# Ledger of designs, part 93: peptides against a protein of PDB entry 6GMG

Target 1, 331 residues: chain A of PDB entry 6GMG
Amino acid sequence: DSDDRVTPPAEPLDRMPDPYRPSYGRAETVVNNYIRKWQQVYSHRDGRKQQMTEEQREWLSYGCVGVTWVNSGQYPTNRLAFASFDEDRFKNELKNGRPRSGETRAEFEGRVAKESFDEEKGFQRAREVASVMNRALENAHDESAYLDNLKKELANGNDALRNEDARSPFYSALRNTPSFKERNGGNHDPSRMKAVIYSKHFWSGQDRSSSADKRKYGDPDAFRPAPGTGLVDMSRDRNIPRSPTSPGEGFVNFDYGWFGAQTEADADKTVWTHGNHYHAPNGSLGAMHVYESKFRNWSEGYSDFDRGAYVITFIPKSWNTAPDKVKQGWP

## One batch from the design tools (peptide)

Design b1_p26_2_s2 (made by RFdiffusion4, then SolubleMPNN; from b1_p26_2, 13 letters changed)
Fold by OpenDDE base, seed 4:
Structure b1_p26_2_s2 (fold): chain B 331 residues (1-331), chain A 26 residues (1-26)
Amino acid sequence: as target 1 above (331 residues)
Amino acid sequence: DAEAQKKAAEAALINEAGKEAEEKAK
């Protein structure tokens, strides 16, 4: 019950974290200890360490999305999403592949579609676009200048994103970012902002008007990136979980992983921060845990999900929630 | 809708034990 969610208590600003627990290539800790780490490492505004506010603690308490929420400063809108899909692989496997023993045709098609997404290339595309955006932001002191710079950068790179409509999520993302408009944030100055990345895992079979098979095994045609741009239309993502395939089976609606603005060139060495569930220390779910996973661990996802998207948003450069380097665990 | 967002957020991931089991199976 949503009523079991509790906001974690405040942690003293000077309290150091306890050591994280290593588990299957990731570092794990309880949410209260993550707050301690966050205050020491990520809380800085204009170079000054800050205590996590009650509002931020409340956001964090929502679980996986809470980690992205507290670090991005807003609830994820997921409008500027990227992925990579291998159409040739998909077509070839459908044509020449065979269902596994006991696998239905719908299950086979859903699996093949899932396997045709390349998480590394999707992530790389998002990083490429974020880099272009950051260059466009760097010397722009108003939105018009930013947009002009962005168009020039895209033209120079012969990027298909240059053909996107001015009203597209790609061009509107900055102006729709609350922290861009805040006096202590961007203050309407693009040069005070930077692009950051998070990832969302979700289920493709969300259309209630579709077949039961698509809801159970995935919709092979849903949430594919547009050719050339890599943009994913997320408008149909309604946070609907996978439908049960057997009695008593249940699936989770989504997962979120925070990357920020790490400069590590090797994708496999990047760190993704995510939570397991909402904080319910007195409930059946228990206390929320926070994980810092390597890309491999993050990108593998769970059977609950057959889609991964890499989303770009913006934060003020004065925030330290997206540092160039993220260290896994503590110390 | 802020309420819809909160409701969606509360329906997040299962516990660690379930995820660990899945990770071990991979």
Scores: peptide ipSAE 0.025, ipTM 0.653, DockQ to the pose 0.052; fails the geometry check
Fold by OpenDDE base, seed 3:
Structure b1_p26_2_s2 (fold): chain B 331 residues (1-331), chain A 26 residues (1-26)
Amino acid sequence: as target 1 above (331 residues)
Amino acid sequence: DAEAQKKAAEAALINEAGKEAEEKAK
């Protein structure tokens, strides 16, 4: 019950974290200890450590989305999302493949669609676009200059994103970022902002007007990236979980993982920070835990989800919530 | 809508046991 959610207490600014627990290639800790790490490593504004505010602690307490929320400074809008889908693989597997023993046709098609997404290529596309955006931001002191730079960069790379509408999430993302407009943030200066990445896992079969099979096993045609751009239309993502396939089965609505702006070229070495559930230390769910996972562990996802999207947003460069290097765990 | 966002956020419930079980199964 959402009524069991508790805002974690404040941690002293100078309190060092306890060691993280290793768990299947991940580093795990309780939310209070993550706050300690966050204050030591990620809290810096203009080079000064900050205590996590009550508001930030409240955001964090919401679980997986809370990690992305506190680090991005806003609730995820998911408007600028990227993925990679192998259409040829999908078609070939549907044609030549067979359902497993006990697998329905709908289950087979849903599985094949899920397996036709390439998480690494999707992530790489988001990183590529974020890099282009960062170049466009670097010397732009107003939005017009940013947009002009962005169009030039895209033209130079012959990127299909150059053909997107001016009102598209791609071009409007910066202006729609609250921290861009804040005096202590971007102050309407694009050069004070940087692109950052997070990921969302969710279910494809969210259309209530669709077949029960699609809701149970996935919609093979839903949330595919547009050819050339890699953009995913997230407008139909309403945080609807997978429908149960058997009595007593239940699925969660989404998962979020924070990447930020790591410069590690090897995707497999990148660190993704995410939470398990909302903080309920006195409830049945218990305390919230925070995980720092390698890309492989993150991208594997859960059976609850058959889609992964990599989303670009912006934060002020003065924030240290997206450093070039992220160390897994503590110490 | 801030309220809708809160409700959506609070519904993100992946329990630790479930995660561990799934990780072991992979």
Scores: peptide ipSAE 0.025, ipTM 0.658, DockQ to the pose 0.052
Fold by OpenDDE base, seed 5:
Structure b1_p26_2_s2 (fold): chain B 331 residues (1-331), chain A 26 residues (1-26)
Amino acid sequence: as target 1 above (331 residues)
Amino acid sequence: DAEAQKKAAEAALINEAGKEAEEKAK
């Protein structure tokens, strides 16, 4: 019930967080305590701690998307998304595999498609692209210079992204970032920006004109990455949840996880920050909790979702919402 | 549309108990 959502109160700037609770390889805390940690660790603008503003607290209160929202500075648009899909595995399993006992053909195909995505490779692709973009940003003082640098970097690496249209989300992502245009942000200077990554979990079977089976068990052909680039067309993602397969069953529309710009080379050691639901301390859902999960815990997702995308956006380098190192939990 | 975004965001309701249950089932 949207009416139960509450904006968390302000926390004093110097208030230290309470210890996080360990849970199944994750670190968990209530949203108010995350705000305390955020103010101590992530709030810095030009090296100065900031109190989380009312607007930021309101964004955060929306749950999983709120964590990404407050740290990226904008509501996720998901336009520049990457994934990895093993087409050969998919075809082979469809041809040679068999449905499990009690599994329908549609359920089998949906499962096989889900299993043909490689979350780690998808994440690595996004990191690779983010690295290229960061190199292109580094010495560029206008958008034209950035785009030229980007094209050169891609050409040098023989990356298929070099063939993308100029109107592609890949090339337009920076100019479409609000913080890039802000005076206290990028101020239209690419060299003041850096690429960051978040992830979205969602359902493939969102087409209302498709079969009920696809809506229940997934659309095997939906949201596949383009060969060579790894780009996923997210235009058809309308935040429609999985359709119930049995009476009383319900699914969530999406999950978001914030990675930022961690430099940890081992994917398994990277930390992903996400929330459970909107903050409703006086409602049935209760207070929002924030989780800091290792990649394994994040990438496993839930049965609600059969797609994972790794999305690139940009934040000002002056922000500390995407530090090189993220420590799980507190202390 | 901010309103559309709000509605979409409010619909994300993965509770802790559900997450724990799924993790235990794996």
Scores: peptide ipSAE 0.032, ipTM 0.728, DockQ to the pose 0.052
Fold by OpenDDE base, seed 2:
Structure b1_p26_2_s2 (fold): chain B 331 residues (1-331), chain A 26 residues (1-26)
Amino acid sequence: as target 1 above (331 residues)
Amino acid sequence: DAEAQKKAAEAALINEAGKEAEEKAK
């Protein structure tokens, strides 16, 4: 029951974190210890270390989404999402492939669709777009200048995003970012903002009007990226989990991983920060844990999910929640 | 809706045992 969620207590500003625990190629710690690390490493505003506020601790307490929430400064809207899908591979496998022993046609199609997504290429696309956006932001002092710069950058790269409508999430994302409008944030100055990335794992078979098979085994046609742009329409994502395939089976609704603005060129060396569940130290779930995973560990996901999206949002450059370098664990 | 968002966030329950089982199976 949601009634067991507790906001973690405040941690002293100068308290150093305890060592993280290695767990299956990732670093793990309890949420209170992550708050200590966050205050030492990520809390800085205009170069000054800050204590995590009660509001931020409350956001964090919501689990995997809480990590992205506290670092981005807003609840994830997922509007500007990217993925990569190999349509030719999908068609070829459907045509020439065969279901495994005991696998239904629906299971086969769902699996083939899942396997036709390339997480690395999806992440690379988001990084490419974020880089273009950052160049457009750099010397723009109003939204009009930003949009003009963005269009020029896209034209120079022959990027299909140049053809998106002005109302597209791609062009409206900055103006719809609360921290952009805040006096202590962007103050309506694009040059004070930077693009950041997080990822969401979720289930494709969320349409209640669809077949039970799609809800159980995935919808092969759902949440595919648009050709050329890589944009994913996330409007149908309602945080509905996978339907059980057997009695007593249950699935989680989503997972979120925070990347920020790391400059590491090797995707496999990038660090993704995520949580397991909401903080319930006195409940059956127990205390929330925070994980810092390498891209390989993050991108593998869980059987609960058959889609991964890489989402772009913006934060003020004065925030240190998205540094160029992220170190896994502590020390 | 902020309330809907909170409800969705609270439903994000990945148990450690499940994660470990899946990671071991990979």
Scores: peptide ipSAE 0.026, ipTM 0.662, DockQ to the pose 0.052

Design b1_p26_2_s3 (made by RFdiffusion4, then SolubleMPNN; from b1_p26_2, 15 letters changed)
Fold by OpenDDE base, seed 1:
Structure b1_p26_2_s3 (fold): chain B 331 residues (1-331), chain A 26 residues (1-26)
Amino acid sequence: as target 1 above (331 residues)
Amino acid sequence: DKEKKLNAERAELINQAGAEAAAKAS
């Protein structure tokens, strides 16, 4: 029950975190202890650590989305999303494969579609685009200069994104970022901003007008990336969970993982920060926990989801919520 | 829009899925 959500109390600025514990290959801690780590490691503005504000603690208390929210500075809009889908693999498996024992045709097609997404290639595409954007940002002092730089970079790389409309989320993402416009943020100066990445797991079968089979087993045609660009139209993602396939079965609406701007070249060594549920220490769910997972643990996802998108947004360079290196756990 | 995970059953499902993934990765 959402009414059980509680905002975690403030933690002293100099309070050191307790050690994280291992949890299925991840590092795990309670939300209050994550706040302590956050204040020591990620809270810095212009090189000075900050106490997490009441507003930020409230954002964090919403669970997995709260981790991305507090670190990105805004509720995820998911407008600039990337993925990778192997169309040839999908067609080949549908043609030459067969349902498993007891698997329906719809279940088979949904599974094959899910397996045709490549999480690593999707993540890599987002990183490539973020790098292009960062190069465009670094010497641009107004939006027009940023856009000009971006177009030049895309032309040099012969990237299909060069053909996107000026109104596309790709070109409008910076101007639509609240922290870009803030005086203590970007102050309308692109060179004060950097691109960051988070990931969302969600269900493809969200269309209520579609078949029950698609809602139960996935919609093989939904939320595919556009060829060449890798852009995913997220407009139809309404946080609707998978429909139950048996009585009493229930699924989670989404999962969010924060990557930021790590420079580790090996995807398998990157760290993803996420939460389990909203903070309800006095409710049935209990206290919120925060996980720091390697890419393998994050990208595996859950049976609740058959889509993963990698989303680009922006934060001020003066924030330390997206450092070049992230250490898993504590100490 | 402030969305979140909403019930204890879902939390248990997440934990179960995590355990299964860990077992498969071993």
Scores: peptide ipSAE 0.032, ipTM 0.599, DockQ to the pose 0.040
Fold by OpenDDE base, seed 5:
Structure b1_p26_2_s3 (fold): chain B 331 residues (1-331), chain A 26 residues (1-26)
Amino acid sequence: as target 1 above (331 residues)
Amino acid sequence: DKEKKLNAERAELINQAGAEAAAKAS
C-alpha cells in the first residue's frame, strides 16, 4: 500500500553505521543505517560531509529507484541507455533450437531473446562511453566545447555514436541534467560534471497492443540496442510489469542499481547499490533495506525482468556519491 | 539456500508507484 510509505528520519551527521549483514556476496542493511553510511562516505559536497536532507531521504524512501535517485540527484529518465545483444546467437538459436518440454513457442522466443543479451558487455559499453564523455568534459567550459570535444573523441575512436543526430539523447543528456544548470552544481560548466552509470532491469513486453504472449513471455524484438552504438530506445519503457502467466502470479515493474563512477577494471568486483521496496516500517512490507551487491549478484536480476540497461547520466564532480572506489558493506 | 534468499528478495521488491509523479512535482 503506497499510503504506508514513510520518510526515514534524519540521522545525526556524525553517527557511525552499524555493521552491514553479509549475505551470499551481498551486504545488507536497513535504510536508516544506509543513511548513516551515506553521510559518512557519499554525502560530501566540496569535501564536506552533509546530512542527508529531508528531500533526499524522501527520494530514498521510494525503494530501489530511490537509491539511484538520491545519488544521481534526479529521478532516472533512462534516456541514454546501453546494452549488448548477440544477434547471431539469437537468430541461430531460434532457427536451430527448440522449446523445452512444456515451453510454449512464445516462451521459447522470449527466453532466447533474454539470453541473447550480455549484461557484462552492456555494462562495458556504458563504461566505455562514459570514459569518452569524461574526456570530452575535461577543460570544456561551455556546452559547445563539450560537444565539439565529444565529436572529436568519437571520430578518433571511429565510434558509431559520432553519427548520432544532434537531438539524440546521447548529445542532449548533459544539457538536460538539472544539476548541470545549478549554480552549486555544474553552473553550466561541463568541466564541473562527470558521467556516472546506473542500471535498470525491466520487462520487454510492455506494448499493450501486442499479443498477450509477448506480455507474458517477453517481446523478442523490443528494447534491442542499435548495432554499433549500443543505444537502446527506452521511449517505450513505461514501467509496465510482466503479465502473470498463472493465477496468483505477480511481477514488479523495475529494479535499479547504482554504480556511479567506480574505476575498478574488473566488472565482477564492482559494487552495485540497490533497495528492495519503499520504506514502510509500520506497514506490511516493513522497513526498506539497502543492498550492496557485486556485479554478478546485480546482473542476475529476477524473472520479473528480461532486459537490463546501463544508463549514463551526469553529476557534479563536487559530489561524492560516485567515488572511484566503493567499499562493500560496513566496516 | 542462496536461491531461496534471492527469491525472497524478489518477493519484497515492491517500489512506490508514485515515485515518478513525486519526482515531477519536485
Scores: peptide ipSAE 0.074, ipTM 0.786, DockQ to the pose 0.173
Fold by OpenDDE base, seed 4:
Structure b1_p26_2_s3 (fold): chain B 331 residues (1-331), chain A 26 residues (1-26)
Amino acid sequence: as target 1 above (331 residues)
Amino acid sequence: DKEKKLNAERAELINQAGAEAAAKAS
C-alpha cells in the first residue's frame, strides 16, 4: 500500500556513509546510507555540499523514480526519449524464426521485438544528442540563441533531428525544465544548464483497447524509435504494468536508472544509480535500497519490461548530481 | 547465486504509481 511510504530521516551533513555491499557487479546500500553518500558527493550546489532537504528525501522515498527525481530535480517527464531498434533483425527473425516450445505466437513476436532493441546503441544515441545539446548550451545566454545553436549543430552533422518541429519535445525540453527558470538554477540562461541522461524500463503492452495477448506478451509495434532521429513517442506510456499471464503473477510498473553526465567513453564502465521500491521500513516491503550498477547490469532489465528508453533532461551546472565521474559504491 | 539475486531484486522492485500524482501536486 502506497500509504506505507515513509520519508527517510535527515542525515547529518558530515556523516560519512557505511561501505556499500558488493553484489554481482552492483553496489547496494540502504536508502539512508545513500543519503549520506549523496550529501558527501552529489549534494554540492555552487561547490558547497548540502544536506538533503525534506522535500528531496520525500522524492527519493518513492523508489527507483525517486533516485532520478532527486538528482534531476524534477519528476521524470520522459518526453525526450531515445532508443535503437533493428528493424531488419526484427523482420528477419519473424520471418525465419520459430516460436520456442510452448511459446505462443504473440509471445514469440513480443520477445523478438524486445530482442530487436539495442540498449547500447540507444544509450549511445542519447549521449550523442546530449553532447550536441551541451555544445549548443555552452555559449547561449537565451533560449533563442540555444535553439539557433542547436539547429546549426544538427545541420552540420546532418542529423535528422534538425527536421523536428519547434514544438517537439526535442526543442521544448529546456524551456519546460523548472530548474532552467529558477534564479538559483539556470535563471533562463542556457549556458548555466547541462544535458543529463536517465533511463526508463517499461512495458510496451499498455493499450487497454488492444488484445490481451499484447498486454501479456508485449506490443511489437509500440514505442519504437523513429528512423533517423531515434526519438521514441512516450505519450502512450501511462506506467501500466505487464498483465499477468497466470493467477497470482504480478509485474511492476517501471524502473528508472540515473546516469547523469558521465564522460566515461566505455559504456560498460558507466554507473547507473537506481532504487528497488518505495521506502517502507515498517511495511512488508521494508527499507528502500539503492543500487549502483554497471551498464550491463542496468540494461539487462527485468522480465517486467520489454522497452528501454534513454531520456535527456537538463540540470544546472551548479549541481553536482551529474558529475563527470561516478564511483561505484563506498569507499 | 547471481540469478537468485537478480530474481530477488526483481521481486523487490515495486514502485509507487502515486509518485506522478504527488509530483504534479507539488
Scores: peptide ipSAE 0.103, ipTM 0.785, DockQ to the pose 0.170
Fold by OpenDDE base, seed 3:
Structure b1_p26_2_s3 (fold): chain B 331 residues (1-331), chain A 26 residues (1-26)
Amino acid sequence: as target 1 above (331 residues)
Amino acid sequence: DKEKKLNAERAELINQAGAEAAAKAS
């Protein structure tokens, strides 16, 4: 029950983390220890370490979304999402492929659709766009200048995003970021902000009016990226989990992974930070754990999910929640 | 066992539904 969620206690600012536990390519620790690491590494505001506030600890305690929440400074809106889908592969596999033994047609189609997404290319697209946005931010001291710069950058690259509506999530994302408007944040100065990336895993078959098969095995047509832009319409994502395919089976609603603004060119070497569940040290679930995974471990996901989106948001440059380099684990 | 560990991790991936509501209130 969600009622047993507890906000982790404050950790002394100078308390060093205990070593993380290696786990099959991931580094794992309890949430309290992550707070210690966070305070040492990610807490800096304008170069000064900060104790994680009660509010931030409260956000973090909600689980996987809490990691992204505390580092981005806002609850994920998921409006500016990217993915990559191989339409030709999908069509060819549907045409020439066959269901596995015991696999239904719907299950086959759902699986083929899932496998037709390229997580690495989706991530690369998000990084590309984030880079363009960062260039547009760099010399812009008001939103108008930012938008003009952005359009210019997109035009230079012949990017289809240049054709997006002015009110689209792509162009409105900055103005809709609370930290952009904060005096100690962006203070309405785009040049004080930077683009950051997180990822969400979720289920495609969320339409309650659709067939049971789609809810069980996925909707092959749902949450595909738009051609050219790579944008995913996330408006229909309502955090509805996969429907059980057998008695006693249950699925979770989503997973979130924080990337930030790492500059590592090799996607496989990038670190993704995520949590398992809400913090319930006195409950059946136990204490929340935080994982730092390589891209391969993150992008693998779980059977609970058949979609992965890479989302762009913004944080103040004065925050250190998205450093250029992230070290996995501790020390 | 890697698979066992991953399955255990998956089984424990439970997020509190009230997070969005809390965010809106903040």
Scores: peptide ipSAE 0.092, ipTM 0.782, DockQ to the pose 0.179

